# Designs tried in a protein design run: peptides against a protein of PDB entry 3NZW. Part 149

Target 1, 212 residues: chain A of PDB entry 3NZW
Amino acid sequence: TTTLAFRFQGGIIVAVDSRATAGNWVASQTVKKVIEINPFLLGTMAGGAADCQFWETWLGSQCRLHELREKERISVAAASKILSNLVYQYKGAGLSMGTMICGYTRKEGPTIYYVDSDGTRLKGDIFCVGSGQTFAYGVLDSNYKWDLSVEDALYLGKRSILAAAHRDAYSGGSVNLYHVTEDGWIYHGNHDVGELFWKVKEEEGSFNNVIG
Target 2, 222 residues: chain B of PDB entry 3NZW
Amino acid sequence: QFNPYGDNGGTILGIAGEDFAVLAGDTRNITDYSINSRYEPKVFDCGDNIVMSANGFAADGDALVKRFKNSVKWYHFDHNDKKLSINSAARNIQHLLYGKRFFPYYVHTIIAGLDEDGKGAVYSFDPVGSYEREQCRAGGAAASLIMPFLDNQVNFKNQYEPGTNGKVKKPLKYLSVEEVIKLVRDSFTSATERHIQVGDGLEILIVTKDGVRKEFYELKRD

## One batch from the design tools (peptide; made by RFdiffusion4, then SolubleMPNN)

Design b2_p21_1_s2 (from b2_p21_1, 11 letters changed)
Fold by OpenDDE base, seed 5:
Structure b2_p21_1_s2 (fold): chain B 212 residues (1-212), chain C 222 residues (1-222), chain A 21 residues (1-21)
Amino acid sequence: as target 1 above (212 residues)
Amino acid sequence: as target 2 above (222 residues)
Amino acid sequence: PFVEPEERVKELLEYYESLVK
């Protein structure tokens, strides 16, 4: 798995691969590793597929309950804290989760929290999470700046996941891309790695280690 | 050392069509190298036009299917005989599986039916309840032999339009019931030849708007 | 090949570990 999220002048970019593996077996190439909690809040999944899918879906329910009770959308801080508190209660039980909670509220603005099954909860501007995270960081860190245009930021997110898909055997399939703004998240499509690779190679003149 | 899990072998296969879905399984039940039964069905009609199979450790599979059937019954009681949708069934099964997260059912679960739009639907689950809707899925002992074949013949992977130098993929198209049944039969006959835990009989459940139909075919009895 | 009970548990654990990726 490779997931990433970063803040920039235009909001938040979220990009993830779609491969699931069971050892050497490719279980699926089409897994949805982003959970759309509400129109303004996203969760990403890395680690155990069931753990992430189950508890992030549960988180969605908790967020909805908050909205019903308080007549206001839950903050990104509070949503991430709910998840963090939950996984902390299961500390030592063997949950495997590396998640990012990304969203927008009027109070917080665009916000990213990293939450994992070790009980770590971090607020930050840039996170890559998964077995391919180091490959993604290599591209992302080399090209990131706060003043990226929306177009450039979307491309950078997509390109970083592509790099990880290329080098990490446990990442691949496709890139799912999101842009989070004050108006909510926008889905920017599913990009098959097989097609995207050749397109990027041609347009950039990159990946010269592969003979086209 | 105590091992609470057995492995009864077998293989299951689901394929979704345009307005139908198929879930198939062999009828061989085996422990290690000993055939326990040549006819032990593992694909079940659970009501509300939902078919289910949980392949792996048969005791766990049977328990899970029974729990789901009971869940369907309770759903009817609580919701004035409302039909359980396939997506709701998938969510329910996730909770059944994840409820035993720390002592899992040792099974690969597949359900098939029609979605709310009348389109064929197949959902597959890991032992602890992660699930995905897919066009096709093989599970069990010979899944590794069958799944690549399904990728090629259902999803048309690695197939290109002639004369395009591999630049244009073969377009996705729904298969007919007859085509799907043929693929299922070919899959299981091939798997039977190469895997000792697959054989004896093939039971296919076909879900349409008219209900569930069952077909049975003999497999090699080696 | 006969898989001993302990090996089956190991295989299950390995499977779960593999799903993490």
Scores: peptide ipSAE 0.117, ipTM 0.756, DockQ to the pose 0.097
Fold by OpenDDE base, seed 4:
Structure b2_p21_1_s2 (fold): chain B 212 residues (1-212), chain C 222 residues (1-222), chain A 21 residues (1-21)
Amino acid sequence: as target 1 above (212 residues)
Amino acid sequence: as target 2 above (222 residues)
Amino acid sequence: PFVEPEERVKELLEYYESLVK
């Protein structure tokens, strides 16, 4: 798995691969590693698929309850804290989760929290999570700027996942791409890694380790 | 050392069509190298036009299917005989599986039916309840043999339009029920040749708007 | 080849840890 999220002047970019593995077996090439918690909040999945899918869906229910009770959308901080508190209760039980909770509220602005099953909860501007995270960081960190245009930011997110998909055997399939703004998240498509690779190679003159 | 899990072998396969879905399974039940039964059905009509199979450890599979059938019953009681949708069924099964997260059902679960738009639907589950809707999925002993075949024949992976120098993929299209049944039969016959845990009989449940139809075919009895 | 039940449990646990990482 390779997931990433980063803040920039235009909000948040979220990009993830879609490969699921069971050891050396490719279980799926089409896994949705972004949970659309609500129209304004995204969760990413790394680690145990069932753990992430189950609890992030549960989180969605908790967020909805908050909205009903408080008549206001839940903050990203509060949503991530709910999840963090939950996984902390299971600490030592064997949950495997590496998740990012991403959203944009008027109060907080664009916000990303990293939450994992070890009990870590971190607010930050840039996170890459998964077995391919270091490959993604290599591209992302090298090209990241706060002042990126939306177009450039989307491309950078996509390109970083592509790099990870290329080098990490546990990442691949496709890139699912999201842009998060104050008005909610916008889905920017599913990009097959096979097609994307050759396109990027041709356009950039990159990936010269591969001969077409 | 005590191990609570067994493995009864077998293989299951789901394929979604445009307005139908198929869930198939062999009827062989084994323990180690011994055939327990040559006809032990593992694909079930659960009502509400939903078919289900949980393949792996048969005791766990049977327990899970029974629990789901009970869930369907109670859903009807609580909601004035409302039909359980396939997506709601999938969510329910997730909770059944994840409820045993720390002592899982040792099964690969597949359900098939029609979605609320009347389109064929197949959902597959890992042992602890991660699930995904897919066009096709193989599970069980010979899943690794069949799934690549399905990738090629259902999703047309690695197929290109002739004369395009590999630049244009073969377009996706729905398969007819006859084509799907043929693929299922070919999948199981080929799997039977290469896997000792697959054979004896093939039972295919076909879900359409008119209900569930069953077909049976003999497999190699080796 | 034959896989012992204990190994099957191990494989299952490893499967949980390997998904979506």
Scores: peptide ipSAE 0.179, ipTM 0.769, DockQ to the pose 0.095; fails the geometry check
Fold by OpenDDE base, seed 2:
Structure b2_p21_1_s2 (fold): chain B 212 residues (1-212), chain C 222 residues (1-222), chain A 21 residues (1-21)
Amino acid sequence: as target 1 above (212 residues)
Amino acid sequence: as target 2 above (222 residues)
Amino acid sequence: PFVEPEERVKELLEYYESLVK
């Protein structure tokens, strides 16, 4: 798995691969590793698929309850704290989760929290999470700027996942790309890694370790 | 050495069509190298046009299916006999599976039916309740043999239009029920030849708007 | 990385094996 999220002047970019594995077996190439909690809040999945899917869906329910009770959208901080508190209760039980809670509220602005099953909760501007995270960081850190255009930011997110998909055997399938703004998240499509790879290679003259 | 899980072998396969879905399973039940039964159905009509199979440890599979069937009954009771949708069924099954997160059902679960738009739907589950809607899924002993075949024949992976030098992929299209049944039969026939835990019989449940139809085919008994 | 349910099952089995010892 490779997931990433980063803040920039235009909001948040979220990009994830879609490969699921069971050992050496590719279980799926089409997994949705972004959970759309609400129109303004996304959760990413790394680690145990069931753990992430179950608890982030549960989180969605908690977020909805908050909205009903408080008559306002839940903050990203609060949403991530709910999840963090939950996983803390299961500390030592064997949950496997590496998640990013990404969203936009008027109070917070664009916000990213990293939450994992070890009880870590971090607010930050850039996170890559998963077995391919180091590959993604290599591309992302090298090209990241706060002042990226939306187009460049989207491409950078996509390109970083592609790099990870290329080098990490546990990442691949496709890139699912999101842009989070004040108006909510926007889905920017599913990009098959196979097609994307050749396109990028041709356009950039990159990936020269592969002979076309 | 104590092992709380058994392995009863077998293989299951789901394929979604445009307005139908198929869930198939062999009827062989084994323990180790011994055939317990040559006809033990493992694909079940659960009502509301939902068919289900949980393949792996049969005791766990049976328990899960029974719990789901009971869940369907309770759903009807609580919601004035409202039909359980396939997506809601999937969520329910997730909760059943994840409820045993720390002592999982040792099964690969697949359900098939029609979505609310009348389109074929297949959902697959891991032992602890992660699930995904897919066009096709193989589970069980011969899944590793069948799934690549399905990728090629259902999803047209690695197929290209002739004369395009591999630049144009074969377009996706829905398969007819006859084509799907043929693929299922070929899949199981081939799997039976290469895997000792698959064989004896093939039961196919076909879900359409008109209900669930069952077909049975003999497989190699060796 | 998705931790595979099968890995969890394996861990459980390993745990049970340790208890019988």
Scores: peptide ipSAE 0.023, ipTM 0.775, DockQ to the pose 0.172; fails the geometry check
Fold by OpenDDE base, seed 3:
Structure b2_p21_1_s2 (fold): chain B 212 residues (1-212), chain C 222 residues (1-222), chain A 21 residues (1-21)
Amino acid sequence: as target 1 above (212 residues)
Amino acid sequence: as target 2 above (222 residues)
Amino acid sequence: PFVEPEERVKELLEYYESLVK
């Protein structure tokens, strides 16, 4: 798995691969590693698929309850704290989760929290999470700046996942791409790695270690 | 010594068509090298046009299916006989599986039916409840043999238009029920030849808007 | 051949842990 999220002047970019594995077996190439918690909040999945899918869906229910009770959308901080508190209760039980909770509220602005099953909760501007995270960081860190255009930011997210898909055997399938703004998340499509790789290679003149 | 799990072998296969879905399974039940039964159905009509199979440890599979059937019953009681949608069924099954997260059902679960738009739907589950809607999925002993075949024949992976020098992929299209049945039969006959835990009989449940139809075919009895 | 229960559990856990990792 490779997931990433980063803040920039235009909001948040979230990009993830779609490969699921069972050891050397590719269980799926089409896993949705972004959980659309609600129209304004995204959760990413790394680690145990069931753990992430189950608890992030549960988180969505908690967020909805908050909205109903408080008559306002939950903050990203509070949403991530709910999840963090939950997984902390299960600390040592064997949950496997590396998640990012991403959203944009008027109060907080664009906000990303990293939450994992060890009980770590971090607020930050850039996170890559998964077995391919170091490959993604290599591309992302080299090209990131706050003032990226939305177009450039989307491409950078996609390109970083592609790099990880290329080098990490546990990442691949496709890139699912999201842009998060104050108005909510926008899905920017599913990009098959096989097609994307050759397109990028041709357009950039990159990936020269691979002969076409 | 604690021995919570067995393996009863078998293989299951789901394929979604445009306005139908199929869920098929062999009828062999085995423990180690001993055939327990040559006809033990493992694909079930659960009502509301939902068919289900949980392949792996049969005791766990049966328990899960029974719980789901009971869940369907209670859903009707609680919601004025409302039909359980396939997506809601998937969510329900997730909760059943994840409820035993720390002592899982040792099964690969597949359900099939029609979505709310009348399109074929197949959902597959891992042992602890992660699930995905897919066009096709093989589960069980011979899944590793069948799944690549399905990638090629259902999703047309690695197929290209003739005369294009591999530059144009074969376009995706829905398969007819007859084509799907042929693929299922070919899959299981092939799997039976190469895997000792697959064989004896093939039961196929076909879900359409008109209900669930069953077909049975003999497999090799070796 | 027969797989011991503990090994079977291990296989299950490894399968689960490897998903979306």
Scores: peptide ipSAE 0.150, ipTM 0.772, DockQ to the pose 0.096

Design b2_p21_1_s3 (from b2_p21_1, 12 letters changed)
Fold by OpenDDE base, seed 5:
Structure b2_p21_1_s3 (fold): chain B 212 residues (1-212), chain C 222 residues (1-222), chain A 21 residues (1-21)
Amino acid sequence: as target 1 above (212 residues)
Amino acid sequence: as target 2 above (222 residues)
Amino acid sequence: MFVEPYERVVKQLEYYKSLYK
């Protein structure tokens, strides 16, 4: 798995791969590793697929209840805290979750929280999570700047996941790409890694260690 | 010494067509190297045009299917006999599975039916309730033998248009029910040859707008 | 930080089996 999210002048980019593995077996190439909590909040999954799917879906329900009770959208801080509190209650029980909660509220602006099953909750500007995270960081950190255009930021997110998919045997399938703004998240498609690799190689003149 | 989990072998597979879905399973039930039964069905019509199989430890599978059938019954009671949609069924099954997150049902679950638009649907689950909708899925003992074949023949993976030098992929196309049944039969006959836990009989449940149809075929009884 | 969608689930199931072998 490789997931990433980063803040920039245009909001938040979220990009994830879609491969699931069971040991050496590729269980799926089409896993949805972004959970659309609501039109304004995204959750990412790494670790146990069921743990992330179940509890992030549960989180969505809690966020909806908040909206109904308070007549206001839940903050990213509060949403991530709900999840963090939940996993903390299960600390030691064996949950496996590495998640990012990404969203935009007027009071917070674009916001990313990292939440894992160890009880860690971190606010930050850039996170890569998964077995391929170091490969993604290599590309992302080398090219990141706050002033990226939306187009460049989307490409950078996609390109970083591609790098991880290339080097990490546990990552691959496709790249699912999102842009989060004050008006909510926008889905920017599913990009097959096989096709994307050759396209990027041709356009950039990169990946020259691979002969086409 | 008590072992809470058994392994009864067998294999199941689901394939979604345009306006139908198929869920198939062999009828062999085995423990270790001993065949318990040559005809123990493991694919079930659960009502509301939903078919289900939970393959692995048969006791867990049967328990899960019974719980789901009961869930369908209660859904009708609570919602004025409303038909349970396949996507809602999938969510319900997730909760059934995850409810035992810390002592899981030792099964791979597949359901098949029609979505609310009348399109074929297959959902697959891991033992603790992660799920996704797919065009095809193999589960159980011979899943590793069958799934690559399905990738190639259902989703046309690694197939290209002739004369394009590998630049144009074979276009995706829905298979007919006859084509799907042929693929299922070929899958199981092949799996039976290479896996001791697969064989004896093949039961296929076909879901259409007109209901569930069952077909049975003999497999090798070795 | 965690890595595989199914890795820990598989390990957990294997662990359950190993406890009773």
Scores: peptide ipSAE 0.023, ipTM 0.743, DockQ to the pose 0.121
Fold by OpenDDE base, seed 4:
Structure b2_p21_1_s3 (fold): chain B 212 residues (1-212), chain C 222 residues (1-222), chain A 21 residues (1-21)
Amino acid sequence: as target 1 above (212 residues)
Amino acid sequence: as target 2 above (222 residues)
Amino acid sequence: MFVEPYERVVKQLEYYKSLYK
C-alpha cells in the first residue's frame, strides 16, 4: 500500500494505489483505498482493510449525526478526533489502521490528520502512509512546494504513487487521485499503473532503469 | 488437540454479467485428505434474488449463511417485505463478519445478484468484512489457480487488439450467460485436475431478473 | 501498524490456530 496526502495553495491532493496483498498473493488490483466519508471528507486506508473500511464508514455516520445535531458540517479536527478516540479505546486489541482524514472547512482551511491504531493523531501538511511510503516521499519531498498549481499538484501526487508502485511490490494496480477543496472532494480518475508508467517514462525520460 | 478452525476445502467462483450473475461452487467437502462428502452444496439461494457462499471452514460458513438468511427474514419484518438490495446485503454481511472481528469466521464470502439497475453484481468479502464489488472473484482452495484465468478471460488482462503491436487493449465487454457458464466449467475442471480439495460436483446458481436457476455438472471423483 | 490490507487478518487467524497446536 501507498497512500499520500498533502496540502498546497489549492487545497489537498490525495493519491493512493489500489493493490491488496495477502503475503505474496495479489488479492486485488482494484481496492478503493480512499473512503469517501461524505462529500467533504476523505479517509485513506492502510493496514487492515476491514478495520479501515468499517470504522471510517462508522465515522461517516458520526459525522452525519454531527451535521444533524449542530446544523453544520463537522470539522476535520473533530472528525479525526472521533476516529482517534475510537481506536484508542481499542488500543491493544489488535486493530491495524493507518489512515489520513482529509477535508477543507472554512474555519480550518485545507486540513490533514494522520490517525493510526497506535494512538497517534497528527496534524500536518504532508503524509505518506504504507509500505511504499518512503518511495513516495522521495518523489514528493523533492518536488513539493506550497505554490504548486492544481495541475502540477495532481501530477505530483500521481507521480509519487507511481514511484512507489514501481519500487514497492505491495503497491500497484492503479492510482486513484482526489483533489479536496472547500466545496468538497473531486475525483480525478483511476490511472492504471501499467499505462501510466510507460506514459510517464516517455514524457519525462524517467525510469531509465527499465528498458522499453 | 482442539482447534477452533477447520478447513473443509472447496472452491467458489462468482462472475457478474450484464443482466445476470453467477455464483458457483464445487460440492466436495474434505478434512485433511479425507473426503467427507462428494455432494455438500455450499452455494445458497438466500431469497430476494441473492445467492451466497462462504467458503473455508464449513461450520463457520454455514453459521454465517444462516445468520444472513435470518437477517433477510427480519429485514422483511421490519420493512414491510421490502426486497433487500444487493448493496444493502453486502453492508449487512460486513457487519456480521466484523461483529466477530476478534474471533473471525474463517471463510471467504461471495454473494451475487442484481444491483438496483438490474446489472449483475458480485461482492467479495475477507474474513472480517472488508468487501468490494467486482466483475469476478474466485475463493477457496483453488482460488490462486482460477483467479488469474478469470483475469484473462473475464477482464481480458494482457489481451490486445490484433495488429496494434500491443498498444491497444482488448475492450472490456460483458459475456453471455452461456460464455460465463463455459468459463466456470473450464475453471473448475482445470482446478479439479490440480487441486485435491476440488472435485466431485459443480453447482452453478444463475441469478436473473426471473429468479435463481441451478445447474449441476459432474466433476472428477478422484 | 500493518501495511498490508489482509496481513493482520491472516496473522490473527494463524495465531488462533496456533494456540491449539
Scores: peptide ipSAE 0.024, ipTM 0.747, DockQ to the pose 0.125; fails the geometry check
Fold by OpenDDE base, seed 3:
Structure b2_p21_1_s3 (fold): chain B 212 residues (1-212), chain C 222 residues (1-222), chain A 21 residues (1-21)
Amino acid sequence: as target 1 above (212 residues)
Amino acid sequence: as target 2 above (222 residues)
Amino acid sequence: MFVEPYERVVKQLEYYKSLYK
């Protein structure tokens, strides 16, 4: 798995791969590792698929309850705290979750929280999470700047996941790409890694370790 | 030593068509190397045009299916006999599975039916309730043998247009029910030859707007 | 380090089985 999210002048980019494995077996190439909590909040999943899918869906319900009770959209801070509190209650039980909660509220602006099943909750500008995270960081950190255009930021997210998919055997399938703004998240498509790889290689002259 | 899990073998397969879905399973039930039954159905009509199979440890599978059937019943009671949609069924099954997160049902679950637009739908579950809608999925003992075949024959993976030097992929298209049935039969006949836990009989449930139809085919009884 | 979702589930199940071998 490789997931990433980063803040920039245009909001938040979220990009994830779609491969699931069971040992050496590729269980799926089409897993949705971004959970659309609501139109304004995204959750990413790494670790246990069921743990992330179940509890982030549950989180969505809690967020909806908040909106109904408070007549206001929940903050990213509060949403991530709910999840963090939940996993804390299960600490030691064996949950496996590495998640990012991403959203854009008027009060907070673009906001990313990292939450994992160890009880860690971190606010930050850039996170890569998963077995391929170091590969993604290599590309992302080398090219990141706050002033990226939306187009460049989207490409950078996609390109970083591609790098991870190339080097991490546990990452691959496709890249699912999101742009988060104050108006909510925008889905920017599913990009097959095989097709994307050759396109990028040709256009950039990169991946020279692979002979076509 | 206490071992709560068994393995009863078998294989299941779901394929979604345009306006239909198929869920198939062999009828062999085995423990270790002993055939318990040559005809133990493991694919079930659960009502509301939803078919379900939970393959692996049969005791867990049966328990899960029974719980789901009960869920369907209660859904009708609570919602004025409203039809349970396939997506809602999937969510319900997730909760059933995840409810035993720390002592999981040892099964690979597949359901099939029609979505609210009348399109074929197949949902696959891991033992603890992660689920995905897919065009096809194999589960059970011979899943590793069948799934690559389905990738090639349903999703046309690694197939290219002739004369294009491998540069143009074969376009995706829906398969007819006849084509799907043929693929299912070929899958199971092939799997039976190479896996001892698959064989005896093949039961196929076909879901259309008109309801659930069952077909049965003999498999090798070795 | 997070391994792929399904791998962990499988390992957990294998662990359960191993506990009772």
Scores: peptide ipSAE 0.024, ipTM 0.758, DockQ to the pose 0.126; fails the geometry check
Fold by OpenDDE base, seed 2:
Structure b2_p21_1_s3 (fold): chain B 212 residues (1-212), chain C 222 residues (1-222), chain A 21 residues (1-21)
Amino acid sequence: as target 1 above (212 residues)
Amino acid sequence: as target 2 above (222 residues)
Amino acid sequence: MFVEPYERVVKQLEYYKSLYK
């Protein structure tokens, strides 16, 4: 798995691969590792798929309850705290979750929280999470700037996941790409790694370890 | 030494068509190297045009299917006999599975039916309730043998238009029910040849807007 | 570093089996 999210002048980019494995078996190439909690909030999945899917869906319900009760959308801070508190209650039970809660509220602006099953909750500008995270960081850190255009930011997210998919055997399938703004998240498509790889290689003259 | 889980073998396969869905399973039930039964159905009509199979440890599978069937009944009681949608069924099954997160059902679950638009739908579950809607999924003992075949024949993976030098992929298209049934039969006949836990019989449940029909085919009884 | 989505489940199931062996 490789997931990433980063803040920039245009909001948040979220990009994830779609491969799931069970040992050496590729269980799926089409896993949705971004959970659309609501139109304004995204959660990413790394670790146990069921743990993430179940509890992030549950989180969505809690967020909806908040909206009904408080007559306003929940903050990203509060949403991530709910999840963090939940996983902390299960500390030692064996949950496996590496999640990013991403959203854009008027109060907070673009916001990313990292939440894992160890009880860690971190606010930050850039996170890569998963077995391919180091590969993604290599590309992302090398090219990241706050002032990226939306187009460049989208490409950078996509390109970083592609790098991870290339080097990490446990990452691949496709890149799912999101742009989060104050108006909510925008899905920017599913990009098959096979097609994307060759396109990028040709356009950039990159991936020269592979003969075309 | 006590092992809470058994393995009864078998294989299941779901394929979604345009306006139909198929869920198939062999009828062999095995423990270790002994055949317990040559005809033990593992694909079930659960009502509301939903078919279900939970393959792996049969005791767990049966328990899960029973719980789901009961859930369907309760859904009708609580919602004035409203039809349970396939997506809602999937969510319900997730909760059933995740409810035992710390002592999981040792099964791979697949359900098939029609979505609210009348399109074929297949949902696949891991033992603890993660699920995904897919066009096809194999589960069980011979899943590793069948799934690559389905990738190629249902999703046309690694197929290109002739004369394009591999630049143009074969376009995706829905398969007819006849084509799907043929693929299912070919899958299971092939799996039976290479896996000792698969064989004896093949039951195919076909879901259409008109309901669920069943087909049965003999498999090798070796 | 986190394991793959389904790999963890497999490991956990194996763990459960091992507890009773």
Scores: peptide ipSAE 0.024, ipTM 0.755, DockQ to the pose 0.113; fails the geometry check

